# Ledger of designs, part 307: peptides against a protein of PDB entry 6TME

Target 1, 324 residues: chain A of PDB entry 6TME
Amino acid sequence: NRLKRAYIALQAWKKAFYSDPFNTAANWVGPDVCSYKGVFCAPALDDPSVLVVAGIDLNHADIAGYLPPELGLLTDVALFHVNSNRFCGVIPKSLSKLTLMYEFDVSNNRFVGPFPTVALSWPSLKFLDIRYNDFEGKLPPEIFDKDLDAIFLNNNRFESTIPETIGKSTASVVTFAHNKFSGCIPKTIGQMKNLNEIVFIGNNLSGCLPNEIGSLNNVTVFDASSNGFVGSLPSTLSGLANVEQMDFSYNKFTGFVTDNICKLPKLSNFTFSYNFFNGEAQSCVPGSSQEKQFDDTSNCLQNRPNQKSAKECLPVVSRPVDCS
Target 2, 324 residues: chain A of PDB entry 6TME as posed
Amino acid sequence: NRLKRAYIALQAWKKAFYSDPFNTAANWVGPDVCSYKGVFCAPALDDPSVLVVAGIDLNHADIFGYLPPELGLLTDVALFHVNSNRFCGVIPKSLSKLTLMYEFDVSNNRFVGPFPTVALSWPSLKFLDIRYNDFEGKLPPEIFDKDLDAIFLNNNRFESTIPETIGKSTASVVTFAHNKFSGCIPKTIGQMKNLNEIVFIGNNLSGCLPNEIGSLNNVTVFDASSNGFVGSLPSTLSGLANVEQMDFSYNKFTGFVTDNICKLPKLSNFTFSYNFFNGEAQSCVPGSSQEKQFDDTSNCLQNRPNQKSAKECLPVVSRPVDCS

## One batch from the design tools (peptide; made by RFdiffusion4, then SolubleMPNN)

Design b2_p28_7_s2
Fold by OpenDDE base, seed 1:
Structure b2_p28_7_s2 (fold): chain B 324 residues (1-324), chain A 28 residues (1-28)
Amino acid sequence: as target 1 above (324 residues)
Amino acid sequence: KLEEEREELLKKDEEDKKKLREELEKLE
């Protein structure tokens, strides 16, 4: 019965293919769904004597098509990996029936519409990758209430602010890069207890960086480049004891880049180029360390090469944003 | 044998599809 339902689902999906360049679904014939390319069966969790479709892996198949609602019949699927295809449309709400969903990867496709809220219905979800699509609208706050290990949202069309609930996230990796997020980074960010990597690249984020970033003791990668951040770097950044890669380039930061930041013990690369910094500690100067790489290009630094003109700097530097 | 089983499955799949669609509509 369970494999029969899977057969129906998979045949419906095959019919939903517009193009299958590698003939991935060529062997998707007959009731033996466990022999289908990209379909993986395992003993059911509730009955080990019953074989069920537990996983789908169609990664890199370049398949054009859509996800039909019949995929909701794949109720035993825990792993759904269909990245690097040309699937379009929306994620079917019928996938709410896939209550065992553990890893959901639909990255690098042509999906559209709002955030797939069906992902929020999966109680056991640990991995969510929806990057490189055309998802749009607001990010639901509830995403960060999920016990996810990783949240990949980059390269979409998400808008509005980052939810305050971000501090509730247990994810080690979160990517917001290349969206249309706006507003400030929530102060609750400092509560992300498991955060190792966070990327904000290429959004419309603004305001001052919250001091609470300094509470991210386990962060190894912090990239806030290509936004509209203003003010000085928080002094609390000295608390980033494990940061290796830090990028604040292409913002509107002002003030002085301090020794406490540039001498962070694990810091390997620190890029703060294309801002309006008017001073830097000697430890921040490119070439000052063999162990660390710095880029101070295109700031308002005195006696440094490749800086902005006085004409560009003066209007901004003379009117520093107070982040206190 | 497998082809015969396929035909039987294909004949019966419409009911399951209808049920699923009905459930989907209820969720909307």
Scores: peptide ipSAE 0.033, ipTM 0.606, DockQ to the pose 0.014; fails the geometry check
Fold by OpenDDE base, seed 4:
Structure b2_p28_7_s2 (fold): chain B 324 residues (1-324), chain A 28 residues (1-28)
Amino acid sequence: as target 1 above (324 residues)
Amino acid sequence: KLEEEREELLKKDEEDKKKLREELEKLE
């Protein structure tokens, strides 16, 4: 009996609640689990005459608690949304039994431990949101082997390098922001054929930007701000035909910001402030275009306002990193 | 019919819950 199993799971979960300020689980009583607030039933895929628990939506319920292993009994769940709660602990490995998992959103909680590798076991997963938690350690390379539409990893404690398997990802949106990732952006990034938005903000990434970034023809948002990148901007960035938002601010870039970058056809906002650029094309100057916004603040540019002092610039500009 | 069956099963379900938990914990 699938509904019996669901009842066991949901009652175990209710018992695992430490706080339910909105009394979300107040009606989680009795065998009729389909009437439970935040529980959604649908006909089973294998037997339309059987009603099963197909979805959980407890978004914004401010529930404190943990995910008990009995949740593995919810084998028909395809949608699991528990965004903006206070759930703690780890994601149970028993969730591997939820083979229909399609969307998994545990964002804005208090989860800890390593990357929840159970998410890699779901063959049909399309949406993974684990942002705004305390997940730590290495990102498993296998995450990018998944046919995900979106990968939200930002605001966690992930460390180590970004896996080279990133190039295999079919995701349109990937966020790495506000973690502890280090090393270089893999050259394989240029192979991300469906990428629209990628965000690296606020990590410990370093080295030169790979030339292969210029192969991201579908990218509309590219943000690499607040890292330790060095060298010149790749000339291949002129290939970003659809980029609208580009941010390289708060790095250690040097060299000349070229006309070919600033004249990108879809570019609406280009921020390259707080670097050590020593020149820019006229097309890159803030105010040079009505259609484009530029920020060149706090570089080593001549005849521009709000630049670094010669004392700050000379030690860096005189020792340019060759990325070739 | 299904509801009646569920009600009967739920009356005896406490032991089954414990057993299932133990089994699921082994997967972790």
Scores: peptide ipSAE 0.030, ipTM 0.617, DockQ to the pose 0.013
Fold by OpenDDE base, seed 3:
Structure b2_p28_7_s2 (fold): chain B 324 residues (1-324), chain A 28 residues (1-28)
Amino acid sequence: as target 1 above (324 residues)
Amino acid sequence: KLEEEREELLKKDEEDKKKLREELEKLE
């Protein structure tokens, strides 16, 4: 009996709650699990006459607790949304039994440990949100082999390099922001055929930007701010025909910010402040356009306000990194 | 009778839960 298994799972989970401020699980009593708050039943895919637990939505419940292994009994769950709680511990490997998993949102919790590799076992997964947790270690390369629409990894403790497999991703949105990623952006990034938004903010990424970024024709948001990138901006960035928001601030970029970048047709906001750029085209000057916003603050630009001192600039500008 | 049935059901559920937990912990 599928509902009996669900009952066991849900009762185990209720017992794993340390705090339920809104009394969300107050009605989690008795065998009628379909009446439980935040539990949604639907006809089973294999037998429409059988009712099964198909979804969990405990978003914004502020529940403190952990995910017990008995959750693996919820084998019919396709939607698992538990964001904005205080769940701690690790994602149970027993969730591998949830083969129908389609959307998995555990964001805004207190989960720890390595990347939840159980997510890689779900063949139909389309949405993965694990942001705003304390996940750590390496990102498994296999994550980008998944046919995910969105990958939210930001605000965790992930480290090491971004896998070369990123080019295989079909995701439209990928967030790496506020982790501890290091190394270069893989050249394979240009192969991300469906990419609309990518965010690298606040990592330890370094090296030159790959020329292949210019192949991201569908990208509307590209944010690489607050890293350790060096060298000149690739001339191939002129290929970003749909970019609206671009941020390279708080890096160690040098060279000249070219006209072909600042005149990108859809560009709305381009921030390249807090670098070591020694020149910019007139089209890049803040205030030069009514349609575009630019920030060139704290560079090595001549005849511009709020620039770095010669003392700060000369050591860096005189030793440009060759990205060729 | 109803209370006895409830108690037996709960007991069985706890036993099943325990068994499952032990099995799942071996997989982790």
Scores: peptide ipSAE 0.038, ipTM 0.537, DockQ to the pose 0.013
Fold by OpenDDE base, seed 2:
Structure b2_p28_7_s2 (fold): chain B 324 residues (1-324), chain A 28 residues (1-28)
Amino acid sequence: as target 1 above (324 residues)
Amino acid sequence: KLEEEREELLKKDEEDKKKLREELEKLE
């Protein structure tokens, strides 16, 4: 009996709670698991006459505890939402038995260890949110081979380079922000056909931006701020026909910010502050447009307010990195 | 009736957990 297995799993999980401030699991008593708070039943896909546990929603329950291996008995679960809790430990490998997993949200918890590779075993996964945890180590290249709509990785402890397989991703939204990623952005990034939003904020990324970024025709948000990028902005950025929000602040960029970038048709906000740019087109000057907002603060620009001193600029500007 | 069903489930609980743990060990 599928509901029997679900009962075993849910009772094991209740026992794994250290704190339940809102008494969310207070009614988790007896075999009627479909009445449990945060447990949702639906007809089974293989037999509509059979009722199964299809979803878990414990969002914002502030529960402290861990995920026991018995959760692998919830084989009919397609939706697993447990964000904004205090769950700790690792994601159980037994969750590989949840072959119907469609949406997996464990964000805003205290999970640790490597990337939860069990997520790679789910053939139908469309939504993965593991942000605001303490996951560490390398990002598996295989994550981008999956047909995910969204990939949220931000605010973790991931290290190493971004996999070249990123170009295979069909995701519309990808966040890398506030990790420890290093190296260059892969040139394969230009192959991300469905990409709308990508965020690299607050990593250790370096090198030149790849020219292939200009191939991202559907991108509306591109944020590469707070990294170690060098060289000039690629001229191919003029191809970002749909970009609305663009941020290159807090890097080591040099050269001239061109008119072709600042006149992008959908651009609403462009921040390139805290770099070493030595020139900008008139169209890039803050206040030059009513429809666009620019920030050129703390660069090496002449005749602009709030710029770096000559002493700070000269060593960098005199040794421009050639990205060609 | 509901309590009887619960008791039956609890009796089989340990056996099912043991089986699952054995399966987990194979996956490691």
Scores: peptide ipSAE 0.035, ipTM 0.595, DockQ to the pose 0.013

Design b2_p28_7_s3
Fold by OpenDDE base, seed 5:
Structure b2_p28_7_s3 (fold): chain B 324 residues (1-324), chain A 28 residues (1-28)
Amino acid sequence: as target 1 above (324 residues)
Amino acid sequence: EREKIEKELKEEEKKEKEKLKEELEKKE
């Protein structure tokens, strides 16, 4: 009975293909769905004597098409990987029936519409990759209430603010890069106890950086480049004991870059170029260390090469934003 | 084209949800 439902689902999906340049679904014929290319069967969790479709892997198949609602019949699927295709349309709400969903990767496709809220219905979801699509609108706050290990949202059309619920996330990796997010980074960010990597690149984020970033003791990568951030760097950044890669480039930061930041014990690369910094400690100067790389290009620094003109600097540096 | 596809998908999702509900009710 379960494999018959899977057959219906997979045949409906094959009919939803507009192009299959590698003939991936050429062998998708007959009732033996476990022999289908990219379909993986395993013993059912509730009955080890029964085979079920437990995984789909169509990564890098360049398939054009859509996801039909009949995919909701694949109720035993725990792994769904359709990375690097040309699937379009929306994620079907019928996928709410896939209650065993553990890893969901639809990245590098042409999906549209709002955030796929069906992903929030999966109780056991650990990995969510929806990057490199055309998803739009607000990010649901409830995404950070999920016990996810990784959240990949980058290269979409998401807008509005980052939810305050971000502090509840247990994820080690979170990417917001190349969206349309606006507003401030929530102060609750400091509560992300398991965070190793966070990327904000290329959004419309603004305001001061929250002091609570300094509480992210496990962070190895922090990239906030290509935004509209203002004010001075928080002094609490001296608490980032494990940070290796830090990027604040292409913002509107002002003030002095301190020794306490540039002497962080694990810091290997620190980029603060294309801002309005008016001073730096000697430990921040490019070439001052053999173990650390710095970039101070295009700031308002005295006696440094490749800086902004006085005409560009004076209007900004003379009116520093107070973040207190 | 996008709006048409999204509308068609929503209608088919509704039909499939009804079928799935009927299948679940038959197992009870």
Scores: peptide ipSAE 0.035, ipTM 0.537, DockQ to the pose 0.013
Fold by OpenDDE base, seed 4:
Structure b2_p28_7_s3 (fold): chain B 324 residues (1-324), chain A 28 residues (1-28)
Amino acid sequence: as target 1 above (324 residues)
Amino acid sequence: EREKIEKELKEEEKKEKEKLKEELEKKE
């Protein structure tokens, strides 16, 4: 019965293909769905004597098409990997029936519409990759209530603010890069106890950095580059004991880059270029360390090369934003 | 045998699609 349902789903999906350049679905013929290319069967969790479709891997197949609602018949699927295709349309709500979903990768496709809220219905989901699509609108706050190991949202059309629920996330990696997020980083960010990597690159984020960033003791990568952040860097950034890569470039930061930031024990790269910093500690100067790389380019620093003109600096530096 | 299996699968396909449609319509 389960394999018959899988056959119905897979045949409906084959019919939803507009182009299959590598003939991936050429062998998708007949009732033996476990022989289908990119279809993986395993013993059912509830009955080891029953073979079920447990995984789909169509990564890098360059398939053009859409996801039909009949995919909701693949109720035993735990792994769904279809990255690097040309699938379009929306993620079907019928996928809510895939209650065993563990890894969902639809990255590098042509999906559109709002955030796929069906992903929130999967109780066991650990990996969510929806990057490099055309998803739009608000990020649902409930995404951070999920026990996800990784959340990849980058290169979409998401807008509005980052939800305050971010602090509830147990994810080690979160990417917001190359969206249209606006507003401030929530103060609750400091509660992300398992966070190793967070990327905000290329959004419309603004305001002061929250002091609570300094509570991210496990963070190794923190990238806030290419935004509209203002004010001074929080002194609490001295708490980033494990940060290796830090990027604040292409913002509107002002003030002094302090010794306590540049002397972070595991810091390998610190980029603070293309801001309005008016001073830096000697430990922040590029070439001051053999173990650390710094970039101070295009700031308002005295006696440093490649700085902004006094005409560019004076209007901004004379009106510092107080973040206190 | 193959034709019989294909016919049975088509009949099951129709039934499962109808059930799926009814379930989807109830959740909307």
Scores: peptide ipSAE 0.033, ipTM 0.610, DockQ to the pose 0.013
Fold by OpenDDE base, seed 2:
Structure b2_p28_7_s3 (fold): chain B 324 residues (1-324), chain A 28 residues (1-28)
Amino acid sequence: as target 1 above (324 residues)
Amino acid sequence: EREKIEKELKEEEKKEKEKLKEELEKKE
């Protein structure tokens, strides 16, 4: 019965292929679905004597097509990896029946529409990769209530603010890069207990950085580059005891870059170029350390090469944003 | 035997597609 439902689903999906350049589905013939290329069977969790379709891996198959609603018949699938294809349309709501979903990777496709809210219905989901698609609209706050290890949202069309619920996330890696997110980073960010890497690159984020970033004791990568952030860097950034890579480039930051930031014990790369900083400590100067790389290019620094003109600096530096 | 199995699978496919369609229409 379960493998017959899987056969129906997989044959419906094969019919939904417009192009299969590598003939990946060429052997998708007959009732023996466990022999299908990219289909993996395992003993069922409820009955070890029964084989079920437990995983799909069609990564890098360059398949053009869509996901038909009949995929909801794959009720035993825990691993769904279909990255680097040309699948289009929306994620079917019928996938809510895949209650064992553990890893969902649809990255590097042509999916459109709002955030796939069906992902929120999976109680055991640990890995969510929807990057490099055309998903749009608001990020649902409930995504951060999930017990996810990683959340990859980068290279989409997401808009609006980052939800305040971000502080509830247990994820070690979160990417927001190359979207249309706006507003401030929520102060609740400091509550992310397991955060190692967070990337905000290339959004429309603005305002002051929250002081609560300094509570991220386990963060190794913090990238806030290519946004509209203003004000001074928070003094609490001295609390980032494990940060290795830090990037604040291509913003509108002002003020002084302090020794307490540049002397962070594990800091290997700190980029703060293309801002309006008007001073830096000697420890922040590029070439001052053999172990650390700094970039101070295109700021308002005195006696440094490749700085902005006084004409560009004066209007901004004379009106610093107070973040207090 | 193969033709019988293929016929049974097509009949099951039709029934499951009809059920799935009804479930999708109820959620809209």
Scores: peptide ipSAE 0.035, ipTM 0.622, DockQ to the pose 0.013
Fold by OpenDDE base, seed 1:
Structure b2_p28_7_s3 (fold): chain B 324 residues (1-324), chain A 28 residues (1-28)
Amino acid sequence: as target 1 above (324 residues)
Amino acid sequence: EREKIEKELKEEEKKEKEKLKEELEKKE
C-alpha cells in the first residue's frame, strides 16, 4: 500500500517534468520505486518489516518542472533534497502529509510565492533550505519557534521586518542575505543560544545595531554588510568572544571603531569599509596585526588612505545618530 | 502479470488522486 502510493506520487512527478537533461527519471518505470534513481527506501519507523520511500535526492539534476500535489502521497519521506534544479511554481500544501519530514532542501530552484508555510506543519523538521529561489512576502514568525539546526533563507525576495521571535531560534546557522528585509534587527537576537553564524548581507535593514548582539557568545560569523545600519557599533560587541569573521561594510555607521572590538580574541577578519567611521583604534588599522585582517577603506578616517572626502563625510559625521 | 499490476496501480492511482483532491478542496 505505501509503496503503491509512492509509485503514484513519483509517476505524477515524472509527468510534471518539462526537462530532464540527465535522464534522471529514465528508470522511473514500474512498481519497484525503490530502484528509481534518487529514490531511497528504508524500513518504516512504525513497522520495520515494511519498506517505504524514506528519502528523495535529486540534487544537481537540472530538472525543469513543478511539484505536483500527488507528492503528498510520499508520507514516509523524511529527507527531501531537490536542490540545483529548475523546479518552478509553489510548494504543494499536500506536503503537510509528510509528517516525518526532517530535512527539506529545495534550494537553487525557481520556486515562487509566499514562504512555504507547509514547512511549519512538520513537527520533526531540523533542516530547512529554501535559498536561491523567488519566495516573497513576510517571513512567518513561527519559523523561529521550530527546533531547526539551520535556516537558509538567502537569495529570495522576502520583505518586511525580521520577526521578534528570532530570539527563540535554536539554529546554529541563519542566513537572511540577499533579500528585501527591512527595519531593525530585533533586540531578541541576543537570546539565540546556539547561534554560530548569522548573515544579513544585502538587505534593506536599518537603524542601530542592538546592544544584545554582544550576548551572542558562540557566534563565529557575523555579517551585516550591505544594509542601511546607522549609529555607532555597540560597545557590547566586545562580548563576541568567538567571532572570527565580522563584516559591517557598506552601511552608514558612524563613530569610533574601538580597541575592544578589534582585539576580539578569535577575530581573523573584520571589514568595516564603506561607512562613515570617523576614528579607529590603532589595533583596527590594516596591517597592525599579522593574525588579523582589517579593511577600513572608504570611511571618514583621518590620515588613512582611500577615505571619503570631507564633503561626503561632514554631513553625516556632524549629525551622528544616537542609538542610546 | 505486469500488465495486471500496472492496471491495478492505475486504478489505485485514480482513487488516491480523487481522495487527495477531496482533501485539498476541504482545506481550501
Scores: peptide ipSAE 0.035, ipTM 0.642, DockQ to the pose 0.013

